# Ledger of designs, part 35: peptides against a protein of PDB entry 1Y74

Target 1, 57 residues: chain A of PDB entry 1Y74
Amino acid sequence: LGLERDVSRAVELLERLQRSGELPPQKLQALQRVLQSRFCSAIREVYEQLYDTLDIT

## One batch from the design tools (peptide; made by RFdiffusion4, then SolubleMPNN)

Design b2_p20_1_s1
Fold by OpenDDE base, seed 3:
Structure b2_p20_1_s1 (fold): chain B 57 residues (1-57), chain A 20 residues (1-20)
Amino acid sequence: as target 1 above (57 residues)
Amino acid sequence: MLEEKLRQFEEAQELAERLL
């Protein structure tokens, strides 16, 4: 599962958007803080583990 | 409030890791 890579890429894109100044940075920064939170990491790890266990085809 | 929810989630994660 590539979810860690996709989250890391989403954070990189949010940092670029904050630097461009095209969008109000406050909401982008709040979303970045959520994606980088220990809570979001724990949800990701549980999801990856459940996915690997339920992929019993 | 958020820290307590995080702790409860980590406890649930550790339980899931033992059952799977």
Scores: peptide ipSAE 0.026, ipTM 0.515, DockQ to the pose 0.030
Fold by OpenDDE base, seed 5:
Structure b2_p20_1_s1 (fold): chain B 57 residues (1-57), chain A 20 residues (1-20)
Amino acid sequence: as target 1 above (57 residues)
Amino acid sequence: MLEEKLRQFEEAQELAERLL
């Protein structure tokens, strides 16, 4: 499952949007902090393990 | 508040890893 890659890509896009100045950086930075949190990483790991075990095709 | 949610989640993760 490519969730780590998709989260990493979402963080990269949030960092680009923060640098463009087109959007209020505080909300983007808050979302980036959530996506990079140990809590979000732990959720992803459990989800990846469950997905690999349940063979959800 | 966030630290408590993290602790509760780590406990739930450890339980899930034991069931898989």
Scores: peptide ipSAE 0.025, ipTM 0.514, DockQ to the pose 0.032
Fold by OpenDDE base, seed 2:
Structure b2_p20_1_s1 (fold): chain B 57 residues (1-57), chain A 20 residues (1-20)
Amino acid sequence: as target 1 above (57 residues)
Amino acid sequence: MLEEKLRQFEEAQELAERLL
């Protein structure tokens, strides 16, 4: 799975939205911190491993 | 509290990597 790339792209989009001022920056920054958290990284890695082994199509 | 949950998750991840 390309989840690392998709998470990195989601973070980039959240940073752009924070700079546009169209949305309250605090919630976007909180979501960015969650996506960049060590906990979410570990969940992603386990999910990628399980997906590649279990062939969940 | 959050650090302990993270450590337990890393231990579970390492165990999963050995079983897969």
Scores: peptide ipSAE 0.026, ipTM 0.512, DockQ to the pose 0.028
Fold by OpenDDE base, seed 1:
Structure b2_p20_1_s1 (fold): chain B 57 residues (1-57), chain A 20 residues (1-20)
Amino acid sequence: as target 1 above (57 residues)
Amino acid sequence: MLEEKLRQFEEAQELAERLL
């Protein structure tokens, strides 16, 4: 699974969008904080464990 | 509100790790 990499890439894209000023930065920053939260990390870890256990191809 | 959901999720994660 590449979820950690995909989350890291999503955060990088959100930081670029915040620097461009094309979108209201407050909502992008709130989404970035959610993706970097301990809550999202814990969800990712459980999802990765369940995916590896269930071998969902 | 988010902190309470995190605590409930950590409790559920610990339970899942014990059952799998």
Scores: peptide ipSAE 0.025, ipTM 0.510, DockQ to the pose 0.032

Design b2_p20_1_s2
Fold by OpenDDE base, seed 5:
Structure b2_p20_1_s2 (fold): chain B 57 residues (1-57), chain A 20 residues (1-20)
Amino acid sequence: as target 1 above (57 residues)
Amino acid sequence: ELEEKLELFRRAEELAQLLL
């Protein structure tokens, strides 16, 4: 799974969008904080472990 | 609204820490 990579890429894109000023930064910052939250990380880790164990591929 | 969501996330984090 590339979920960690995809989340990291999403955060990078959110930071770029915040700097462009094309969108209200507050909503982008809120989404970034959610994606970088320890809760979101823990859920991702559980999901990755389950995916690797169940071989859903 | 954001503060309430952050509190819900904090509680959910505490639960996740017990499961991991």
Scores: peptide ipSAE 0.026, ipTM 0.478, DockQ to the pose 0.045
Fold by OpenDDE base, seed 4:
Structure b2_p20_1_s2 (fold): chain B 57 residues (1-57), chain A 20 residues (1-20)
Amino acid sequence: as target 1 above (57 residues)
Amino acid sequence: ELEEKLELFRRAEELAQLLL
């Protein structure tokens, strides 16, 4: 399970896209804030526990 | 801060139970 790493990579990509200026930065920043939210972190913790318990491959 | 995290965790668990 690499969800933390994948979220961190998604945030890094969003920061690069914000700096490129190719897209309006406000929506990208909003998505970044969602991914870094305490709620998404709590969902990740639940998902990781379920993954470990259910042995999802 | 801990109470907020615990409530968010509880909500996430409730959502996970609906998806499984």
Scores: peptide ipSAE 0.026, ipTM 0.517, DockQ to the pose 0.032
Fold by OpenDDE base, seed 2:
Structure b2_p20_1_s2 (fold): chain B 57 residues (1-57), chain A 20 residues (1-20)
Amino acid sequence: as target 1 above (57 residues)
Amino acid sequence: ELEEKLELFRRAEELAQLLL
């Protein structure tokens, strides 16, 4: 699983979209805050451990 | 900061165990 990398890439893309002004920045910023939250990071770590344990293909 | 992260991790693990 590359969830940490995928989340980091999603945040980078959200920051670029906020700077372009093509979309209302408030929703993009809210999603970025969720993805960078301590809670989201904790859930990601649990998900990665479960994925590795369950050997989900 | 680490203690809060560990508490959130534990709570997320407990929730995951209920969903599996």
Scores: peptide ipSAE 0.026, ipTM 0.515, DockQ to the pose 0.030
Fold by OpenDDE base, seed 1:
Structure b2_p20_1_s2 (fold): chain B 57 residues (1-57), chain A 20 residues (1-20)
Amino acid sequence: as target 1 above (57 residues)
Amino acid sequence: ELEEKLELFRRAEELAQLLL
């Protein structure tokens, strides 16, 4: 499962968008904080366990 | 703290069990 890598890539893209100034940085920073939160990390770990158990193709 | 992460994990697992 690439979900951890995909979240890390999404955070990297959000950091680039914040530096470009094309979008309001406060909303992008809020989304980045959510994606890097312990809550989202815990949900990701549960999702990965469920996905591995259920073998959803 | 590891304890806070474990509690959030447990709560997320309980919610996942209700949705499956």
Scores: peptide ipSAE 0.026, ipTM 0.515, DockQ to the pose 0.031

Design b2_p20_1_s3
Fold by OpenDDE base, seed 4:
Structure b2_p20_1_s3 (fold): chain B 57 residues (1-57), chain A 20 residues (1-20)
Amino acid sequence: as target 1 above (57 residues)
Amino acid sequence: RRRRALEEFERAQRLAEELL
């Protein structure tokens, strides 16, 4: 499962969009803060554990 | 602690709905 990598890639893309200035940087920064939050990290860990346990093939 | 995390998640959902 690549969920940690996909979240890290989403954060990297949000940082690029913040630098381009094409979108309101405050909204992108708020989304980035949520993706990097302890809450999202805990939900990711639970999802990864459930995926590994349930073997959703 | 959990209430703050839920409030942060609800803020992110509203923000994602405004971007999609």
Scores: peptide ipSAE 0.025, ipTM 0.484, DockQ to the pose 0.070
Fold by OpenDDE base, seed 3:
Structure b2_p20_1_s3 (fold): chain B 57 residues (1-57), chain A 20 residues (1-20)
Amino acid sequence: as target 1 above (57 residues)
Amino acid sequence: RRRRALEEFERAQRLAEELL
């Protein structure tokens, strides 16, 4: 499972989109703050652990 | 609210680490 890498890539893309000025930055910044939150990190870590053990493919 | 939810997930994580 590569959720940490995929979340890190999503944050990088959101930072690029905020700098391009093509989209209103406020909603993109709000989404970035959610993805970088300790709450989202704790959910991800629990999910990664359950996924690796339960092998729900 | 957010701190309590984080503490609940940190507890669920530790329980998953112990059971899995």
Scores: peptide ipSAE 0.029, ipTM 0.544, DockQ to the pose 0.029
Fold by OpenDDE base, seed 5:
Structure b2_p20_1_s3 (fold): chain B 57 residues (1-57), chain A 20 residues (1-20)
Amino acid sequence: as target 1 above (57 residues)
Amino acid sequence: RRRRALEEFERAQRLAEELL
């Protein structure tokens, strides 16, 4: 499902924002660490399983 | 393990609310 790609794109955008210096890099890095965490991976797996089960168009 | 994952999520949510 597109969620893994969308998370990867969100991480790429956060890395670009960290390099621009327009926003506090520590907060952006903390958000990136959460998106790459085992927690977010487990939530993604649950979402993918529920989506496949419920066939939500 | 579950408690740490929830604490990480709650931290991310607070950070997102401060950035948006």
Scores: peptide ipSAE 0.026, ipTM 0.491, DockQ to the pose 0.071
Fold by OpenDDE base, seed 1:
Structure b2_p20_1_s3 (fold): chain B 57 residues (1-57), chain A 20 residues (1-20)
Amino acid sequence: as target 1 above (57 residues)
Amino acid sequence: RRRRALEEFERAQRLAEELL
């Protein structure tokens, strides 16, 4: 599962959008802060551990 | 509220790391 990579890519895209000025930066910055939060990291790590154990392929 | 949720997830993470 590559959720860490996908979150890192989402943050990179949010930083590019903030620099373009095409969108109000405050909401993009708030979303970036959520994705980079210890709360989202802890949820991701628990999810990845459970996924790797429950992956009955 | 947010701090308690974070503390609960940090506990769930440690328990998952011990069980898996």
Scores: peptide ipSAE 0.028, ipTM 0.542, DockQ to the pose 0.030

Design b2_p20_1_s4
Fold by OpenDDE base, seed 5:
Structure b2_p20_1_s4 (fold): chain B 57 residues (1-57), chain A 20 residues (1-20)
Amino acid sequence: as target 1 above (57 residues)
Amino acid sequence: MREEKLRQLEEAERLAQELL
């Protein structure tokens, strides 16, 4: 499951949106902080491990 | 396996409470 890559891409897009000035930066920065948090990483690792064990194909 | 995943989830919940 490529969740780490997809989260990294989401963070990159949030950083671009913050630099464009088209959107209020505070909410984008808050979302970026959540996505980069140790919490989000721990949940992602648990989810990836659960997905591999549950074989939801 | 299940017990370790539950412990990791409990740690993640604690870290969520520190972040929010």
Scores: peptide ipSAE 0.033, ipTM 0.570, DockQ to the pose 0.029
Fold by OpenDDE base, seed 1:
Structure b2_p20_1_s4 (fold): chain B 57 residues (1-57), chain A 20 residues (1-20)
Amino acid sequence: as target 1 above (57 residues)
Amino acid sequence: MREEKLRQLEEAERLAQELL
């Protein structure tokens, strides 16, 4: 799975949206903090390990 | 294998309580 790359890309897009000023930055910054949190990293690692083990195709 | 994944889930739950 490429979840780490997809999360990194989502964070990059959130940073671009915050710099454009087109959207209220507070909610975008809160979402970025959640995606970069140790919690989201731990959940991602568990999910990747479960997915690779269960091979749910 | 299963027990380690359970420990990682329990750690993630503790970290969730620090963020919410």
Scores: peptide ipSAE 0.032, ipTM 0.566, DockQ to the pose 0.029
Fold by OpenDDE base, seed 4:
Structure b2_p20_1_s4 (fold): chain B 57 residues (1-57), chain A 20 residues (1-20)
Amino acid sequence: as target 1 above (57 residues)
Amino acid sequence: MREEKLRQLEEAERLAQELL
């Protein structure tokens, strides 16, 4: 499962949106901090490992 | 293997409580 890649892409898009100035940057920055948190990384690793084990195709 | 996933979940729950 390529969840790490998809999270990295979501962070890149949030950084682009913060630079565009079209949206209030504070909420986008808060969401980016959550996605880059040690908590979200630990949950991602467990989810990837469960998905690969359960073979839900 | 199952025990390691359970330890990772417990660590993630602790880190969630620090974030909220």
Scores: peptide ipSAE 0.032, ipTM 0.567, DockQ to the pose 0.029
Fold by OpenDDE base, seed 3:
Structure b2_p20_1_s4 (fold): chain B 57 residues (1-57), chain A 20 residues (1-20)
Amino acid sequence: as target 1 above (57 residues)
Amino acid sequence: MREEKLRQLEEAERLAQELL
């Protein structure tokens, strides 16, 4: 499962959008903080471990 | 394995409540 990579890519895209100045940075920064939160990391780890154990094809 | 996943879910739920 590539969920860590997909989240890391989403954060990278949010950082690029914040640097472009095309959008108000505050909401993008808030979303980035959520995606980098310990909560999102814990949910990802549980999901990856469940997926690897249950072999949900 | 199952018990560790349950502890991680309970931690994730607690951290969710701190962010909302």
Scores: peptide ipSAE 0.033, ipTM 0.575, DockQ to the pose 0.029

Design b2_p20_2_s1 (from b2_p20_2, 10 letters changed)
Fold by OpenDDE base, seed 2:
Structure b2_p20_2_s1 (fold): chain B 57 residues (1-57), chain A 20 residues (1-20)
Amino acid sequence: as target 1 above (57 residues)
Amino acid sequence: DELQRFLEELLEVLRRILEE
């Protein structure tokens, strides 16, 4: 769950920077998309491991 | 400034993500 918290914080920081306009929004959006993709993959992996461990059929 | 603080925190968060 450390990954989930860290990804969420990273996305929040990127959104704040986007609103400030201090950096090119396209670069921040690209990084945000990468982090969100990794987040989704990590959550999926956690579920898969839980199902395997608990032998849920 | 605020931008520098945000970038420093972001880099630290990204480092943690990469080290997990």
Scores: peptide ipSAE 0.055, ipTM 0.599, DockQ to the pose 0.142
Fold by OpenDDE base, seed 5:
Structure b2_p20_2_s1 (fold): chain B 57 residues (1-57), chain A 20 residues (1-20)
Amino acid sequence: as target 1 above (57 residues)
Amino acid sequence: DELQRFLEELLEVLRRILEE
């Protein structure tokens, strides 16, 4: 799933930026929280269920 | 340069999310 991979990649990139200390961590954490929010999770889950139901890889 | 590369990739990922 493109969405699942893209959300996971976005979170990974934010974690790397946080570790570098080059940007205020609180701003990156805010975006990370949005991407991991219930909304994004719910949308991802809907897509995953559709792909599972239709046997789409 | 590393920071810029990370930001550019992040923006591209976010763009894909919004366009899916």
Scores: peptide ipSAE 0.062, ipTM 0.614, DockQ to the pose 0.149
Fold by OpenDDE base, seed 3:
Structure b2_p20_2_s1 (fold): chain B 57 residues (1-57), chain A 20 residues (1-20)
Amino acid sequence: as target 1 above (57 residues)
Amino acid sequence: DELQRFLEELLEVLRRILEE
């Protein structure tokens, strides 16, 4: 899925920036949490669509 | 520098996410 790949890449880039120490870590951590939340939501949506399609409760 | 390259790629990835 395009969204999952893009979110995974964004999280990887933020982890590199956090390790460099060139930016305030608290701001990067906040953005990382938002992207991880969206990543989890995208995966969950895929599973929900599969369950709906197969009529699994 | 490394910071500029990371920020440029991050912004491009975020742009793709927002346009999907």
Scores: peptide ipSAE 0.056, ipTM 0.601, DockQ to the pose 0.140
Fold by OpenDDE base, seed 1:
Order: C-alpha cells, then sequence, then structure tokens
Structure b2_p20_2_s1 (fold): chain B 57 residues (1-57), chain A 20 residues (1-20)
C-alpha cells in the first residue's frame, strides 16, 4: 500500500542522511523510530484492512 | 545539494503520509 511504501521510503532517506553525517544523528534516529513505531504499524494495518474490505486497487 | 534534494523528497514523502 501507499502508506507502507512511503514509510519505507522515508526510512531509507533518513538512513542516507544519517550516513552522510550532515545532520545530528540523534534527531534522525528519533524520527526513524517514530516512523518504525508501533503506531505507524498499527495505522498501516488499519489501511490494509480498509483496502482489503473495500477492494480498492 | 544532495542534502537539499534528500530533504525535499523526505518532505514530500511525509506530506503524502499525512494526507493519506
Amino acid sequence: as target 1 above (57 residues)
Amino acid sequence: DELQRFLEELLEVLRRILEE
């Protein structure tokens, strides 16, 4: 789904920024943790169930 | 330049996440 793909892309971009060393690692890690949090997983699960239920392509 | 491009794409991705 779009949300899962976008979250994965956001995490990938943050990992690249972290490796570059151009931004404070701690701030990037905090944002990475939020995006990979149980909250984001729960929201993705809700979206998945909605898409499955509504049969949206 | 690379940082700016990464930030622009990141912001766009975050915007999409918030609007879904």
Scores: peptide ipSAE 0.062, ipTM 0.614, DockQ to the pose 0.147

Design b2_p20_2_s2 (from b2_p20_2, 11 letters changed)
Fold by OpenDDE base, seed 2:
Parts: structure tokens; sequence; C-alpha cells
Structure b2_p20_2_s2 (fold): chain B 57 residues (1-57), chain A 20 residues (1-20)
């Protein structure tokens, strides 16, 4: 679904922002790790199940 | 820069969520 793509895009943007030095790199890395965590992946799976159940178009 | 503003806001939201 779009959520996986959105998460991947968010991670990419975080990487670019980290390289620019515009924000504290430690915070960006922490956020990046959260988005790539097993927990976030599990939440994404739950979202996809709800999406399928609700038949959202 | 809108991208930066978005990420700053996202970071702020997640920091609040992870605080408790």
Amino acid sequence: as target 1 above (57 residues)
Amino acid sequence: ERRQAFLEELLAVLEELLKK
C-alpha cells in the first residue's frame, strides 16, 4: 500500500536532511531508526489489515 | 523549506509520543 512507500520516502528525506546539517543529526537518525523498526513495520501491517477490512478506496 | 518544516514537525510529534 501507499504507507510502505510513504515510510520509504520519509526515510529518504531524513537521510537528505541529515546530510544537509540543517537539523541535529542524532534526532534525525533516531527518527529514521524508529521508522525502520520492527515495531513500525508491525503497525504498518495492522494498518494494512484494517485497510483491507474496511475496503477503503 | 517545506520539506524541512515537515520533518521538524514530524520529529516534534514523535518526540511527544515517545515521551510517554
Scores: peptide ipSAE 0.026, ipTM 0.495, DockQ to the pose 0.062
Fold by OpenDDE base, seed 5:
Structure b2_p20_2_s2 (fold): chain B 57 residues (1-57), chain A 20 residues (1-20)
Amino acid sequence: as target 1 above (57 residues)
Amino acid sequence: ERRQAFLEELLAVLEELLKK
């Protein structure tokens, strides 16, 4: 679904920002880790289940 | 600068959520 693609795109953009040096890389890396965490995966799974149940278009 | 402020605020929100 869209959320999975958005998370993957966000991770990619954070990697680019990290390489640009515009922001502290440590905080960007921390955010990247959060987005790839089991926590975010669990939230995504719940979202996808609700999306299927509610038939949101 | 707006991107920096956005990311800093997002990180602050996420940190607050994760410690509760």
Scores: peptide ipSAE 0.025, ipTM 0.491, DockQ to the pose 0.067
Fold by OpenDDE base, seed 3:
Formats: structure tokens, sequence, C-alpha cells
Structure b2_p20_2_s2 (fold): chain B 57 residues (1-57), chain A 20 residues (1-20)
């Protein structure tokens, strides 16, 4: 399933934007922390489990 | 840049979801 890859890609893009200084870094850091949080991981796992149960990817 | 616009929109959407 692509959700884990999509979240990882989003975090990578946030890191690149932080380094560029194009956007307020603290907001980008906050979003990055949310995407890497246990809560976000748990939601991702539930989503992936539903897809696994339905045999779809 | 498209990536900047994407991340700005993503941030805006998440903020909108979290305030409800």
Amino acid sequence: as target 1 above (57 residues)
Amino acid sequence: ERRQAFLEELLAVLEELLKK
C-alpha cells in the first residue's frame, strides 16, 4: 500500500522546504512532527489494515 | 513552485481539519 510511502515523501518534501527557507520553519516543523507522530502512524496502520482485509492495495 | 504550493495547501487543509 502506498500510504506509508506517501507520508514518507511528504516528510521528505517538508525537510527540503525547511532548508530552502521559503516558508516559516516552525510551521513546517510542526507539520513534520505530526506526520511522524505515533497518532499519525496509528491512523496509517488502521487504514492499511482495512485495505489488507479487503485484499486491495 | 508546485511542491511549495502543494505543501502550503496541505498545511492549510490540516489546520482547517484540526480546528473543527
Scores: peptide ipSAE 0.025, ipTM 0.495, DockQ to the pose 0.063
Fold by OpenDDE base, seed 1:
Structure b2_p20_2_s2 (fold): chain B 57 residues (1-57), chain A 20 residues (1-20)
Amino acid sequence: as target 1 above (57 residues)
Amino acid sequence: ERRQAFLEELLAVLEELLKK
């Protein structure tokens, strides 16, 4: 769904920022790991279940 | 610039949440 795509895009953008050196790579890496964590994955699963159940337009 | 500003703000928000 949209959230999965948005998370994937955010990770991609973080990777580009890391390579550019414009921001501290450690903080970007930490955020990237959070977005790819089981925690965020679990939230995404709950979101997808609710979204599918409620059929929000 | 807009991309960087967005991610900087996102970082700030997440850091604030993790401090609580």
Scores: peptide ipSAE 0.024, ipTM 0.489, DockQ to the pose 0.061

Design b2_p20_2_s3 (from b2_p20_2, 13 letters changed)
Fold by OpenDDE base, seed 2:
Structure b2_p20_2_s3 (fold): chain B 57 residues (1-57), chain A 20 residues (1-20)
Amino acid sequence: as target 1 above (57 residues)
Amino acid sequence: DELQEFLEQLKAVLDEILEK
């Protein structure tokens, strides 16, 4: 499915944007925290399981 | 409630990043 990989890639891109200073650094860091939260990880796991089980394309 | 809080947090962060 690749959702976990996409989230990881998004976090990496946000780290680069944070270093560039083009966007509010603290807000980018907050977004990273949201994407890496326990709840986000939990719902991602359920989401991936459902799509794998139902084979939705 | 946890989903609601997560979505609100996500929205708040995105809104602040995109406000300008």
Scores: peptide ipSAE 0.085, ipTM 0.627, DockQ to the pose 0.312
Fold by OpenDDE base, seed 3:
Structure b2_p20_2_s3 (fold): chain B 57 residues (1-57), chain A 20 residues (1-20)
Amino acid sequence: as target 1 above (57 residues)
Amino acid sequence: DELQEFLEQLKAVLDEILEK
């Protein structure tokens, strides 16, 4: 399970896309904010805990 | 409620970024 790693990698890629200007920068920034929100972190933590406990594929 | 709001925000942002 690498959800935290995957989210961090996604944010990194979005930062590169934002600097390139290929996509609307304000929308990319909004997505980055969503992915880095406190609630996103909370649900990620819950998901990881449930995955470890239930071993759901 | 918080989950629903988060999902709606995420969906809205993704839809706008991926629109063609």
Scores: peptide ipSAE 0.084, ipTM 0.626, DockQ to the pose 0.325
Fold by OpenDDE base, seed 4:
Structure b2_p20_2_s3 (fold): chain B 57 residues (1-57), chain A 20 residues (1-20)
Amino acid sequence: as target 1 above (57 residues)
Amino acid sequence: DELQEFLEQLKAVLDEILEK
């Protein structure tokens, strides 16, 4: 599915925002860490597995 | 529980970023 791609894209966008200084860098960095956490990755994998199985179209 | 903690962390970070 596109969830992995979407998360990666989100992280990329956050990196751009962080470099621009428009938002607090530490807060953006924290968000990036959350999105890149092992748990987030695990949830994503389970999610994708379930929907890959259920999506029969 | 781990999920709940993760969601709480995510929510907290998002709330802090979006507070303006």
Scores: peptide ipSAE 0.082, ipTM 0.624, DockQ to the pose 0.309
Fold by OpenDDE base, seed 1:
Order: C-alpha cells, then sequence, then structure tokens
Structure b2_p20_2_s3 (fold): chain B 57 residues (1-57), chain A 20 residues (1-20)
C-alpha cells in the first residue's frame, strides 16, 4: 500500500500546486492523468505484490 | 513498449513543467 499512498499523496500535492498557479495548470493536469492512468495503476499493483511478497524492509 | 511509452509520456510532461 506504500506506493498507492505515495501516488495518492503526489496527486494531492499536485492539486495544491495547480491551485497556487505557480506551474502551468494544463501540464499539472497532464501529470495527474499520467499518475492516475490505468497503466500506472497496473504497474503499481505489480510493484505492491512483489514488495509484499519479498517483505522488503 | 507500454512501459517505454508511459515513461516517455511522463518525461515529456515533467520536462515541460520544469522547462523554466
Amino acid sequence: as target 1 above (57 residues)
Amino acid sequence: DELQEFLEQLKAVLDEILEK
């Protein structure tokens, strides 16, 4: 669940940055879409499965 | 191919955001 939480937190931070207007809002929106893409979610699931199985400290 | 495309898209977006 670590990566899922990190991605969710990253999206949250990007939302704040988007509201601040310091960065191009359209580009931030594109980044959010990438992080929330189905492919990103799929690789996250694989990562989490391996991470949990290997019990990496 | 899917991973490469994803990374290229991610890089392109990041490069544009950090262009300044």
Scores: peptide ipSAE 0.086, ipTM 0.627, DockQ to the pose 0.306

Design b2_p20_2_s4 (from b2_p20_2, 11 letters changed)
Fold by OpenDDE base, seed 4:
Structure b2_p20_2_s4 (fold): chain B 57 residues (1-57), chain A 20 residues (1-20)
Amino acid sequence: as target 1 above (57 residues)
Amino acid sequence: SALEEFRRRLLEVLEELLRR
């Protein structure tokens, strides 16, 4: 599915945005923390398992 | 799926912001 890859990519992009200083870093860091949280990872895992099981295309 | 659309949209927005 590449969901893990896309989440990792999102985190990378957020880090780049933080370094640019164009946007409030606190908001970007908060979003980064959400994406890297155990909760988000657990939900992602459930989604991927269901997607694979149901063979949704 | 809604989640697939969400993650794709999120990446699109972030990439657009980086191209400013």
Scores: peptide ipSAE 0.039, ipTM 0.544, DockQ to the pose 0.077; fails the geometry check
Fold by OpenDDE base, seed 1:
Structure b2_p20_2_s4 (fold): chain B 57 residues (1-57), chain A 20 residues (1-20)
Amino acid sequence: as target 1 above (57 residues)
Amino acid sequence: SALEEFRRRLLEVLEELLRR
């Protein structure tokens, strides 16, 4: 669903910010890792299951 | 916890962005 796409887009944007050198890369990388973590994946899965169950489009 | 880490890392990044 949209959440997976949004997470992927967020990761992409963080990578661009890292490459620009405008911001300390360490903190950006930390957030990027969290977005790619099992935690984020689990939340996404719950979100998707709820939408599937409720048939929300 | 994972949630606490998420919150902490998010805030760290936001604080850095807001300093600009």
Scores: peptide ipSAE 0.025, ipTM 0.460, DockQ to the pose 0.130
Fold by OpenDDE base, seed 3:
Structure b2_p20_2_s4 (fold): chain B 57 residues (1-57), chain A 20 residues (1-20)
Amino acid sequence: as target 1 above (57 residues)
Amino acid sequence: SALEEFRRRLLEVLEELLRR
């Protein structure tokens, strides 16, 4: 479905922004933690399960 | 809770980006 790939790409971009120093790293790290949280992972899993079950592409 | 932490951290980042 590409959602996992999009999340991984978002995390990568956040890491680059953190290293650039253009923005406060603490808040970027906070968003990174959100995207890698068990909550976010659970929502992604529900999304993927629904599409798999309903045969939606 | 995990949901509350999610909302708090998301809003924290959005505020930084939108209210500079």
Scores: peptide ipSAE 0.025, ipTM 0.437, DockQ to the pose 0.295
Fold by OpenDDE base, seed 5:
Structure b2_p20_2_s4 (fold): chain B 57 residues (1-57), chain A 20 residues (1-20)
Amino acid sequence: as target 1 above (57 residues)
Amino acid sequence: SALEEFRRRLLEVLEELLRR
């Protein structure tokens, strides 16, 4: 799955966009916080555990 | 709660995108 890696990459890209000034930094920061939230992390972990348990690739 | 914060921040981002 690599969901953790994908989320981390998304956060990194948002940081770059913030520095470019092309988009409102506050909104990009808000999305970054969503992706790093306890809720988002918990949901990601549940999915990853389900895939591991069921051996879904 | 974490869910409430998630919802609030997500909506803030979506509202901005929809106004573009």
Scores: peptide ipSAE 0.024, ipTM 0.419, DockQ to the pose 0.286

